# Ledger of designs, part 96: peptides against a protein of PDB entry 2V3S

Target 1, 95 residues: chain A of PDB entry 2V3S
Amino acid sequence: PISLVLRLRNSKKELNDIRFEFTPGRDTAEGVSQELISAGLVDGRDLVIVAANLQKIVEEPQSNRSVTFKLASGVEGSDIPDDGKLIGFAQLSIS

## One batch from the design tools (peptide; made by RFdiffusion4, then SolubleMPNN)

Design b2_p27_1_s4 (from b2_p27_1, 15 letters changed)
Fold by OpenDDE base, seed 3:
Structure b2_p27_1_s4 (fold): chain B 95 residues (1-95), chain A 27 residues (1-27)
Amino acid sequence: as target 1 above (95 residues)
Amino acid sequence: SSREERRRRLREQSREIGGEKAAYVGK
């Protein structure tokens, strides 16, 4: 399995790391993203973007060690998006 | 169920980043 870390801010704007495994051929990017949402760790509006970037990193984990992407849930927030501070952005990385 | 167990593990494996840990991982 591939060991991954999702770094993003929670509803209190606190930075969190979420560790999880992804097994190619058993797991799907869509399915794992849905579980992250069901766990209350990802906003439901971010299903598409999280799944797309999870797919990107797991299909070529040797080339894609880290991906940072804009969240749909961050666009309508009061804070200005900032990828350096992961405000309105999240990061997936290979651990 | 396996899905319920996965959700439990995801919540247990979520940790607040303290101190001066860099926002970017893997650089």
Scores: peptide ipSAE 0.408, ipTM 0.781, DockQ to the pose 0.124
Fold by OpenDDE base, seed 1:
Structure b2_p27_1_s4 (fold): chain B 95 residues (1-95), chain A 27 residues (1-27)
Amino acid sequence: as target 1 above (95 residues)
Amino acid sequence: SSREERRRRLREQSREIGGEKAAYVGK
């Protein structure tokens, strides 16, 4: 399995790392993303973007060691999006 | 269920690393 870390801010704006495994052929990017949402760790509006980037990193984990992407949920917020601070952005990386 | 267990593990594997820290991995 591929060991991954999802880094993003929670509802209290606290930065968190979420560790999880992805097993190619058993797991799907959309399925795991849905589980992250069901766990209350990802906003439901971010299903598409999280799944797309999860797919990207697991298809070539040696080339895509880290990906940072803009969240749909961050667009409606009052905070200015900032990829460096992961405000309105999240990051997936290989553990 | 296995899905419920995964959700539990996901929550348990969430760790706060600081709200104002630089967020790029490897930087």
Scores: peptide ipSAE 0.408, ipTM 0.783, DockQ to the pose 0.123
Fold by OpenDDE base, seed 4:
Structure b2_p27_1_s4 (fold): chain B 95 residues (1-95), chain A 27 residues (1-27)
Amino acid sequence: as target 1 above (95 residues)
Amino acid sequence: SSREERRRRLREQSREIGGEKAAYVGK
């Protein structure tokens, strides 16, 4: 399986790393993303963008070691999005 | 269920960055 880390801020604006495994052929990007949402770790509005980027990284994990992407949930937030601070952005990385 | 177990693992494997002690994150 592929060992991944999702880095993003929680509802309290605290930065967190979420470690998880992805098994190609058994797991799907959308399925795992839905589980992240169900676990309360990802905003439901971010399903599409998280799934898209998860798919991107797992399809070529040796080439795509890290991807940073804008969250839909962060656009309407009070804080100005900033990829450097991961405000309104999240990051997926190969562990 | 397997999905319930996975959600549990996801929560358990969520840690705050920068803390002197790893803190569990997630509902």
Scores: peptide ipSAE 0.383, ipTM 0.752, DockQ to the pose 0.166
Fold by OpenDDE base, seed 5:
Structure b2_p27_1_s4 (fold): chain B 95 residues (1-95), chain A 27 residues (1-27)
Amino acid sequence: as target 1 above (95 residues)
Amino acid sequence: SSREERRRRLREQSREIGGEKAAYVGK
């Protein structure tokens, strides 16, 4: 299995790391993303972008050690998006 | 593993690391 960390800010704007494993052939990017949403850890509006980037990192985990991507939920927020501070952005990385 | 068990594990594996920390990892 691939050990991953999803880093993103919660509803209190606090930065959190979420560790999880992904097993190719058993798990799907869409399925795991939906589970993250169902757990209340990812906004439902971000299903597409999280799944796309999760798919990207698990396809080639050796070349894609980290991916940072813009969240749909962050676009309409009051805070200005900033990939360095992960405001309106999230990051997936290989642990 | 069931979806319910995975959701539980995901919540248990969530950790606060700081609200104002810069978190970008360059590539």
Scores: peptide ipSAE 0.407, ipTM 0.784, DockQ to the pose 0.128

Design b2_p27_2_s1 (from b2_p27_2, 14 letters changed)
Fold by OpenDDE base, seed 1:
Structure b2_p27_2_s1 (fold): chain B 95 residues (1-95), chain A 27 residues (1-27)
Amino acid sequence: as target 1 above (95 residues)
Amino acid sequence: MEEEERRRREREEERRRRLERLRAGVE
């Protein structure tokens, strides 16, 4: 299995790391993304973008050690999106 | 019928286990 970390800000705007595993051939990017949403860790509006980037990193985990992407849930927020501060952005990385 | 219900329960248990691990994996 591939050991991953999802880094993003919670509802209190605190930066958190979420550790999980992805098993190719058993798991799907969309399925795991839906489970992250069901756990209350990802906003439902971000299903598509999280799944797309999860798919990207698990396809080539040796080449893609980290991917940072813009969240749909962060676009209309009061805070200005910033990839460096992970405001309106999330990061997936290989642990 | 019994095999299908067994497979369904196993999938639900697997999902529940992952959800628990996800919540526990927050730091």
Scores: peptide ipSAE 0.441, ipTM 0.815, DockQ to the pose 0.881
Fold by OpenDDE base, seed 4:
Structure b2_p27_2_s1 (fold): chain B 95 residues (1-95), chain A 27 residues (1-27)
Amino acid sequence: as target 1 above (95 residues)
Amino acid sequence: MEEEERRRREREEERRRRLERLRAGVE
């Protein structure tokens, strides 16, 4: 399995690392993303972007060590998006 | 019918376990 970390801010704007595994051939990017949403760890509006980037990183984990992407849930927020501070952005990385 | 129900329950249990692992994996 591929060990991953999803880094993003929670509802209290605290930066959290969410560790999980992805097993190629058994898991799907969309399925795991839906589980992250079901766990209350990802906003439902971010299903598409999380799944897309999860798919990207698990396709070639040796080459794609980290991906940072804009959240749909962050666009409508009052805070100005900032990829460096992960405001309105999330990061997936290989553990 | 029974086999299908068993498979469904197994999938639901697996999903539940993953959800628990995800929540436990927050740092």
Scores: peptide ipSAE 0.440, ipTM 0.814, DockQ to the pose 0.946
Fold by OpenDDE base, seed 3:
Structure b2_p27_2_s1 (fold): chain B 95 residues (1-95), chain A 27 residues (1-27)
Amino acid sequence: as target 1 above (95 residues)
Amino acid sequence: MEEEERRRREREEERRRRLERLRAGVE
């Protein structure tokens, strides 16, 4: 299995690292993304973007060690999106 | 029908285990 970390801000705007595994051939990017939403760790509006970037990193984990992407849920917030501070952005990386 | 119900329960248990691991993996 591939060991991953999803870094993003929670509802209190605190930065959290979520560690999980992805098993190629058994797991799917969309399926794991749906589980993250069901666990209350990802906003439901971010299903598509999380799944797309998860798919990208698990296709070539040796080459794609880290991916940062803009969240749909962060666009209409009071804070201005900032990839450096992970405001309105999330990051997937290989553990 | 019994086999279908067994397969459904197994999928639900696997999903539950994944959710528990995700919550435990937050830091």
Scores: peptide ipSAE 0.441, ipTM 0.813, DockQ to the pose 0.924
Fold by OpenDDE base, seed 5:
Structure b2_p27_2_s1 (fold): chain B 95 residues (1-95), chain A 27 residues (1-27)
Amino acid sequence: as target 1 above (95 residues)
Amino acid sequence: MEEEERRRREREEERRRRLERLRAGVE
């Protein structure tokens, strides 16, 4: 299995690291992304972008050690999006 | 029918286990 970390800000705008595993052939990017949403860890509006980037990183984990992407849920937030501070952005990385 | 229901429950349990692991994996 691939050990991953999803770094993003929670509803209190606190930065969290969410550790989880992805097993190629058993898991799907869409499925795991939906589970992250079901766990209350990802906004449902971010399903597409999380799944796309999760798929990207698990396809070639040796080449894609980290991916940072803009969240749909962060676009209309009060804070200005900032990829460096992960405001309106999330990051997937290999543990 | 029982086999289908068992498989359904197993899938639901596996999903629940993953959800629990996800919540436990928050740092």
Scores: peptide ipSAE 0.443, ipTM 0.814, DockQ to the pose 0.954

Design b2_p27_2_s2 (from b2_p27_2, 14 letters changed)
Fold by OpenDDE base, seed 1:
Parts: C-alpha cells; sequence; structure tokens
Structure b2_p27_2_s2 (fold): chain B 95 residues (1-95), chain A 27 residues (1-27)
C-alpha cells in the first residue's frame, strides 16, 4: 500500500497531518475521499478536488511526491486563501 | 454470488477500519 499524508487545517485553523494508506486496485480515490469526509476531516464540498488530487498522486507516486490544491470550502471562508500557509488549501504527500 | 457477497463484506470492513484509523491518527 501507499502511505499518504493529508495536511489540512481543522475547524480551529490548526494544521494537522492525517495519515492513511491507499491500496491500488482495491481502493479508489473517490472512495477514500468519501471516507475522509465521513471521518469529519474533509469538507463535503471538497470531494471532487480531493479525489482528483488523490488520484493524481497514487497514479504516479514517485513523480508526485507532494501536491497542493485549492479547496472549494476555502473560497467561502473569511480568510484569504494562501497556499503557502495552507489556508483554503490542502496538501497530499507520500509518507 | 457467495464470492461477491464476501468481497463486499470485506470492503465494508476495510472502510470501517480506515475510518477508525483516520479519526485516531490525526497529528
Amino acid sequence: as target 1 above (95 residues)
Amino acid sequence: AEEEELRRAAEEARRAERLERLRAGVE
């Protein structure tokens, strides 16, 4: 399995690392993304973007060691999105 | 049919297990 880390700010704006595994051929990007949402770790509005980037990283884990992407949920927030600070952005990386 | 049912059950079990790990594994 591929060991991944999702770096994302929680509701208290604290940066957290969420570790999980992805098994190609058994897991799907959309399925795991839905599980992240079910766990309360990802906003439901971010299903599409999280799944897309998860798919990207698991397709080429050696080339895509880290991907940072804009969250749909971040657009409606009061804070200005900032990829450097991961405000309105999340990051997936290979552990 | 039996194989499909067992496969589905295994997938559900894995999903549940992942959810538990996700909730417990936040750093």
Scores: peptide ipSAE 0.431, ipTM 0.819, DockQ to the pose 0.651
Fold by OpenDDE base, seed 3:
Structure b2_p27_2_s2 (fold): chain B 95 residues (1-95), chain A 27 residues (1-27)
Amino acid sequence: as target 1 above (95 residues)
Amino acid sequence: AEEEELRRAAEEARRAERLERLRAGVE
């Protein structure tokens, strides 16, 4: 399996690292993204963007070691999005 | 029909296990 880390800010705006595994051929990007949402770790509005970027990183993990992407849930927030600080952005990386 | 049900059950079990790991493993 592929060991991944999802880095993003929680509801208290604290930066967290969420570790999980992805098994090609058994897991799907959309399925794992739904599990992250069910666990309360990802906003439901971010299903599409998380799934798309998860798919990108797992299909070529040697080439795509890290991907940073804008969250749909962060667009209407009070804070201005900032990819460097991961405000309104999340990051997926290979562990 | 049985194959479909077995596949669904396996997926649900896998999801439940991952949910527990995700909730307990936040760093």
Scores: peptide ipSAE 0.431, ipTM 0.822, DockQ to the pose 0.637
Fold by OpenDDE base, seed 2:
Structure b2_p27_2_s2 (fold): chain B 95 residues (1-95), chain A 27 residues (1-27)
Amino acid sequence: as target 1 above (95 residues)
Amino acid sequence: AEEEELRRAAEEARRAERLERLRAGVE
């Protein structure tokens, strides 16, 4: 399995690392993303973007060691999106 | 079919297990 870390800010705007595994052939990017949402760790509005970037990183984990992407839930937020601070952005990385 | 039902049950079990790990593993 591929060991991944999802870094993003929680509802309190605290930066958290969420560790999980992805097994090619058994897991799907959309399925795991739905599980992240069900766990309350990802906003439901971010299903598409999380799944897309999860798929990107797991299809070529050696080439895509880290991906940072803009969250749909952060676009209309009070804070200005900032990829460096992961405000309105999340990051997936190979652990 | 039986195989399909068993597969779905296994998928649900894996999902539940991951959910538990996700909730417990936030750093």
Scores: peptide ipSAE 0.431, ipTM 0.822, DockQ to the pose 0.676
Fold by OpenDDE base, seed 4:
Structure b2_p27_2_s2 (fold): chain B 95 residues (1-95), chain A 27 residues (1-27)
Amino acid sequence: as target 1 above (95 residues)
Amino acid sequence: AEEEELRRAAEEARRAERLERLRAGVE
């Protein structure tokens, strides 16, 4: 399995690392993304973008060690999106 | 078929287990 870390800010704007595994051939990017949403760790509006980037990193984990992407849920937020501070952005990386 | 049902049950169990780990494993 591929060991991954999802880094993003919680509802209190605190940066958290969420560790999980992905098994190619058993797991799907959309399925795992839905589980992240069900756990309350990802906003439901971000299903598409999280799934797309999860798919990107797991298809070539040795080449794509880290991906940072803009969240749909961050667009209408009070804070200005900033990829460096992961405001309105999330990051997936290989553990 | 029985084998298909067993496979499905295993997948559901794995998903449930991951969900529990996700909720408990936030750093």
Scores: peptide ipSAE 0.429, ipTM 0.817, DockQ to the pose 0.626

Design b2_p27_2_s3 (from b2_p27_2, 13 letters changed)
Fold by OpenDDE base, seed 4:
Structure b2_p27_2_s3 (fold): chain B 95 residues (1-95), chain A 27 residues (1-27)
Amino acid sequence: as target 1 above (95 residues)
Amino acid sequence: EEEEELRAREEERERERRLERLRAGVE
C-alpha cells in the first residue's frame, strides 16, 4: 500500500497530519476521500478537490511526492487563503 | 441474494475499520 499524509487545519485552525494508506486496485480516490469526510477530517465541500489530488498522487507516487491544493471550503472562510501557512489549502504527501 | 448481503456487510465493516484508523491517526 501507499502511505500518505494529509496535512490541513482542523475546525480550531490547528495544523494536523492525517496518516492513511491507499491500496491500488482496492481503494479509489473518491472512496477514500469520502471516508475522510465521514471521519470529520475533511469538509464535504472539498470532496472533488481532495479526490482529484489524491488520484494524482496515487497514479505515480514516485513522481508526485507532494501536492498542495486550494480547498473549496477555504474560499468561503474568514481567513485569507495562504498556501505557505496552509490556510484554505491542504497538502497531500507520500509518507 | 444472501451472498450479496454478506458482501455488503463485509464492505461496511471494512469502511468502519478505516474510519476508526483515520480518527485515531490524527496528530
Scores: peptide ipSAE 0.427, ipTM 0.798, DockQ to the pose 0.815
Fold by OpenDDE base, seed 3:
Structure b2_p27_2_s3 (fold): chain B 95 residues (1-95), chain A 27 residues (1-27)
Amino acid sequence: as target 1 above (95 residues)
Amino acid sequence: EEEEELRAREEERERERRLERLRAGVE
C-alpha cells in the first residue's frame, strides 16, 4: 500500500497531519475521500478537489511526492487563502 | 438476497475499520 499524509487546518485553524494508506486496485480516490469526510477530517464541499489530487498522487507516487491544492471550503472564508501557510489549501504527500 | 445482505455487512465493517484508522492517524 501507499502511505500518505494529508495536511490541512481543522475547525480551530490548527494544522494537522492525517496519515492513511491507499491500496491500488482495492481503494478508489473518491471512496477514500468520502471516508475522510465521514470521519469529519475533510469538509464535504472539498470532495471533488481532494479526490482529484489523491488520484493524481496515487497514479504516479514516485514522481508526485507532494501536491498542494486550493480547497472549495476556503474560498468563502474570512481569511485570505495562502498556499504557504495552508490557509484555504491542503497538502497531500507520500510519507 | 442473503448474498446481498452479506456483502452489505462486509462493506460496513470495512468502512468502520477505515474510519477508526483515520481517526487514529491524526497528529
Scores: peptide ipSAE 0.426, ipTM 0.796, DockQ to the pose 0.924
Fold by OpenDDE base, seed 5:
Structure b2_p27_2_s3 (fold): chain B 95 residues (1-95), chain A 27 residues (1-27)
Amino acid sequence: as target 1 above (95 residues)
Amino acid sequence: EEEEELRAREEERERERRLERLRAGVE
């Protein structure tokens, strides 16, 4: 399995690292993303973008060691999006 | 139908295990 870390801010705007595994052939990017949402760790509005970036990283984990992407849920937030601070952005990386 | 029900329960258990692991993996 591929060991991954999803870094993003929680509802209290605290930066968290979420560790999980992805097994090619068993898991799907969309399925795991839905599970992240079901666990309350990802906003449901971010399903598409999380799944797309998860798919990208698991297809070529050696080349795509880290991907940072803008969250749909962060667009209408009170804070100005900032990829450096991961405000309105999340990051997937190989553990 | 019994086989289908058993399969559904297994899938649900697998999902719950994944969710538990996800919650436990938060740092």
Scores: peptide ipSAE 0.426, ipTM 0.794, DockQ to the pose 0.954
Fold by OpenDDE base, seed 2:
Structure b2_p27_2_s3 (fold): chain B 95 residues (1-95), chain A 27 residues (1-27)
Amino acid sequence: as target 1 above (95 residues)
Amino acid sequence: EEEEELRAREEERERERRLERLRAGVE
């Protein structure tokens, strides 16, 4: 299994690390992304972007050690999106 | 039909376990 960390801000704008495993052949990027949403850890509006980036990192984990991406839920937020601060952005990385 | 129901139940259990692990994995 691939050990991953999803770093993003929660509803209180606190930065959290979410650790989880991805097993190729058993898990799917969309499936795990939906589970993250169901757990209340990811906004439902971000399903597509999270799944796309999760797929990207798990298909080539040696080359894609970290991916940072803009959240759909953060585009029109109160704060200006900032990838350095992970405001309106999330980061997936290999643990 | 029973096999399908059993499979669906197993998938739901697996999903629930994953959800619990995800929540537990928050730092």
Scores: peptide ipSAE 0.430, ipTM 0.798, DockQ to the pose 0.933

Design b2_p27_2_s4 (from b2_p27_2, 18 letters changed)
Fold by OpenDDE base, seed 4:
Structure b2_p27_2_s4 (fold): chain B 95 residues (1-95), chain A 27 residues (1-27)
Amino acid sequence: as target 1 above (95 residues)
Amino acid sequence: AAAAAAAAAAAEAARAARLAALRAGVE
């Protein structure tokens, strides 16, 4: 399996690292993303973007050691999006 | 069918385990 970390700010705007595994052939990017949402760790509006970037990193983990992407849920938030601070952005990386 | 019920139970258990693992994996 591929060991991954999703770095994302929680509802208290605290930065968390969420560690999980992805097994090619057993897991799907969309399925795992839905599970992240079901666990209350990702906003439901971010299903598409999380799944797309998860797919990107797991299909070529040697080349894509880290991907940072804009969240749909962060666009109209009170805070101005900032990829460096991961405000309105999330990051997936190989553990 | 008992086989279908067993498969459904296994799938539900697997999902529950994944969700628990995700919550436990928060740092």
Scores: peptide ipSAE 0.394, ipTM 0.774, DockQ to the pose 0.954
Fold by OpenDDE base, seed 2:
Structure b2_p27_2_s4 (fold): chain B 95 residues (1-95), chain A 27 residues (1-27)
Amino acid sequence: as target 1 above (95 residues)
Amino acid sequence: AAAAAAAAAAAEAARAARLAALRAGVE
């Protein structure tokens, strides 16, 4: 399996690292993304973008060691999105 | 029917395990 870390800010704006595994052929990007949402770790509005980037990293984990992406849930927030600070952005990386 | 029920139960168990693992994996 591929060991991944999803880094994003929680509801208290604290950075969390969420470690999980992805098994190609068993897991799907959308399925795991839905699990992340079900676990309360990802906003439901971010299903599409998380799934897309999860797919990107797992399809070529050797090349895509880290992907940082804009969250739909962060666009309309009071804080200006900032990929460096992961404000309105999340990051997936190979553990 | 029995096979379908078993498959459904297995799927639910797998989902529950994933959820537990995700929650445990928060740092």
Scores: peptide ipSAE 0.396, ipTM 0.777, DockQ to the pose 0.914
Fold by OpenDDE base, seed 3:
Structure b2_p27_2_s4 (fold): chain B 95 residues (1-95), chain A 27 residues (1-27)
Amino acid sequence: as target 1 above (95 residues)
Amino acid sequence: AAAAAAAAAAAEAARAARLAALRAGVE
């Protein structure tokens, strides 16, 4: 399996690393993203963007070692989005 | 049938295990 880390801020604005595995042929990007939401780790509004970027990293993990993307849940927030600080952004990377 | 019920139970258990693993994987 592919070992991944999802880095994003929780409801207390604390930066967390979420470690999980993805098995090609068994898992799907949308399915794992739905499970992240069900676990309370990802906002439901971010299903599409998380699934798209998860698909990108698992289809070519040797080329796409890290991807940073804007969250739909962060756009309407009070804080100004910042990819460097992962405010309104999340990051997927190969562990 | 019994086989279908067992397969459904196994699928639900697998999902529950994945969710537990995700929660345990937070650092």
Scores: peptide ipSAE 0.394, ipTM 0.771, DockQ to the pose 0.957
Fold by OpenDDE base, seed 1:
Structure b2_p27_2_s4 (fold): chain B 95 residues (1-95), chain A 27 residues (1-27)
Amino acid sequence: as target 1 above (95 residues)
Amino acid sequence: AAAAAAAAAAAEAARAARLAALRAGVE
């Protein structure tokens, strides 16, 4: 399996690293993303963007060691999105 | 019927385990 870390801010705006595995041929990007949402770790509005970027990183984990992407849930908040601070952005990386 | 119920239970258990692992994997 591919060992991944999803870094994003929690409801208290603190950065969390969420470690999980992805097994090609058994897991799907959308399925794992839905599980992240069900666990309360990802906002439901971010299903599409998380799944798309998860798919990207697991397709070629050797080349795509880290991907940072804008969250749909981050645009409506009071905080200005900032990829450097992961405000309104999340990051997937190979652990 | 019994086999279908067992398969459904196994799928639910697998999902529950994945969710628990995700929550445990937060740092």
Scores: peptide ipSAE 0.394, ipTM 0.773, DockQ to the pose 0.965

Design b2_p27_3_s1 (from b2_p27_3, 9 letters changed)
Fold by OpenDDE base, seed 4:
Structure b2_p27_3_s1 (fold): chain B 95 residues (1-95), chain A 27 residues (1-27)
Amino acid sequence: as target 1 above (95 residues)
Amino acid sequence: AKTITFDRKTGKAYDEKGNEVPKGSFL
């Protein structure tokens, strides 16, 4: 399996690295994203963007070592989105 | 950053100490 890290901020705006595995051919990007949402680790509004970027990283993990993307849940948040600080952004990377 | 391990087999998340992260406490 591919070992992944989803770095994003929790409700207290604290940065966390969520470690999880993805098995190509068995798992789907959307399915795993839904699991993360069901676990309360990802906002449901971010299903599409998380799944899209998860798909991107797992389809070519050797080339796509890290992807940073804008969260739908962060667009209308109180803080101004900032990819460098991962405010309104999250990052997927190969562990 | 703090590390959370998501066990996809059980759907549970664990903190760096190995304690389960209560659902609803993260978001």
Scores: peptide ipSAE 0.841, ipTM 0.971, DockQ to the pose 0.809
Fold by OpenDDE base, seed 1:
Structure b2_p27_3_s1 (fold): chain B 95 residues (1-95), chain A 27 residues (1-27)
Amino acid sequence: as target 1 above (95 residues)
Amino acid sequence: AKTITFDRKTGKAYDEKGNEVPKGSFL
């Protein structure tokens, strides 16, 4: 399996690294994203963007070691989105 | 950053000490 890290901020705006595994041929990007949402680790509004970027990184992990993307849940937040600080953004990477 | 391990087999998340992260406490 591929070991991945989803870096994003929790409700207290603290940065966390969520480690999880993905097995190509068995798992799907959307399915795993749904599991993260069901566990309360990802906002349901971010299903599409998380799944899309998870698919991107697992289809070519040697080339896409890290991807940063804007969260739908962060657009209307109190803070201005900032990819450098991962405010309104999340990052997926191969561990 | 703090580390959370998500066990997809059980659907549970664990903090750096190995304690379960209660659902609803993260978001």
Scores: peptide ipSAE 0.841, ipTM 0.971, DockQ to the pose 0.818
Fold by OpenDDE base, seed 2:
Structure b2_p27_3_s1 (fold): chain B 95 residues (1-95), chain A 27 residues (1-27)
Amino acid sequence: as target 1 above (95 residues)
Amino acid sequence: AKTITFDRKTGKAYDEKGNEVPKGSFL
């Protein structure tokens, strides 16, 4: 399996690294994203963007070692989105 | 950053101390 890290901020605005595995040929990007949502680790509004970027990283994990993307859930927040600080953004990377 | 391990087999998440992260406490 591929070991992944989803880095994003919790409700206290603290940065967390969520570690999980993905097995090509068995798992789907959308399915795993839905599991993260069901566990309360990802906002449901971010299903599409998380799944899209998860797909991108797992299809070529050797070359796509990290991807940063804007969260739908962060657009209407009080804080100004910032990809460097991962405010309104999340990052997927190969562990 | 703090580390959370998500066990996809059980659907549970664990903090760095191995304690389960209660659903609804993260987001």
Scores: peptide ipSAE 0.841, ipTM 0.971, DockQ to the pose 0.800
Fold by OpenDDE base, seed 3:
Structure b2_p27_3_s1 (fold): chain B 95 residues (1-95), chain A 27 residues (1-27)
Amino acid sequence: as target 1 above (95 residues)
Amino acid sequence: AKTITFDRKTGKAYDEKGNEVPKGSFL
């Protein structure tokens, strides 16, 4: 399996690295994203964007070692989105 | 950043000390 890290801020705006595995041919990007949502680790509004970027990184892990993307849940937040600080953004990377 | 391990087999998340992260406490 592929070992991944989803770097994401929690409700207290603290940065966390969520480690999880993905097995090509068995798992789907959407399925795993839904599991993360069900566990309360990802906002349900971010299903589409998380799944899209998870698919991107697992289909070509040799080329896509890290991807940073804007969260739908972050656009209505009080803080101004910032990809460098991962405010309103999340990052997926290969462990 | 702090590390959370998500066990997809059980659907549970664990903190750096190995304690389960209660559902609803992260987001």
Scores: peptide ipSAE 0.841, ipTM 0.971, DockQ to the pose 0.819

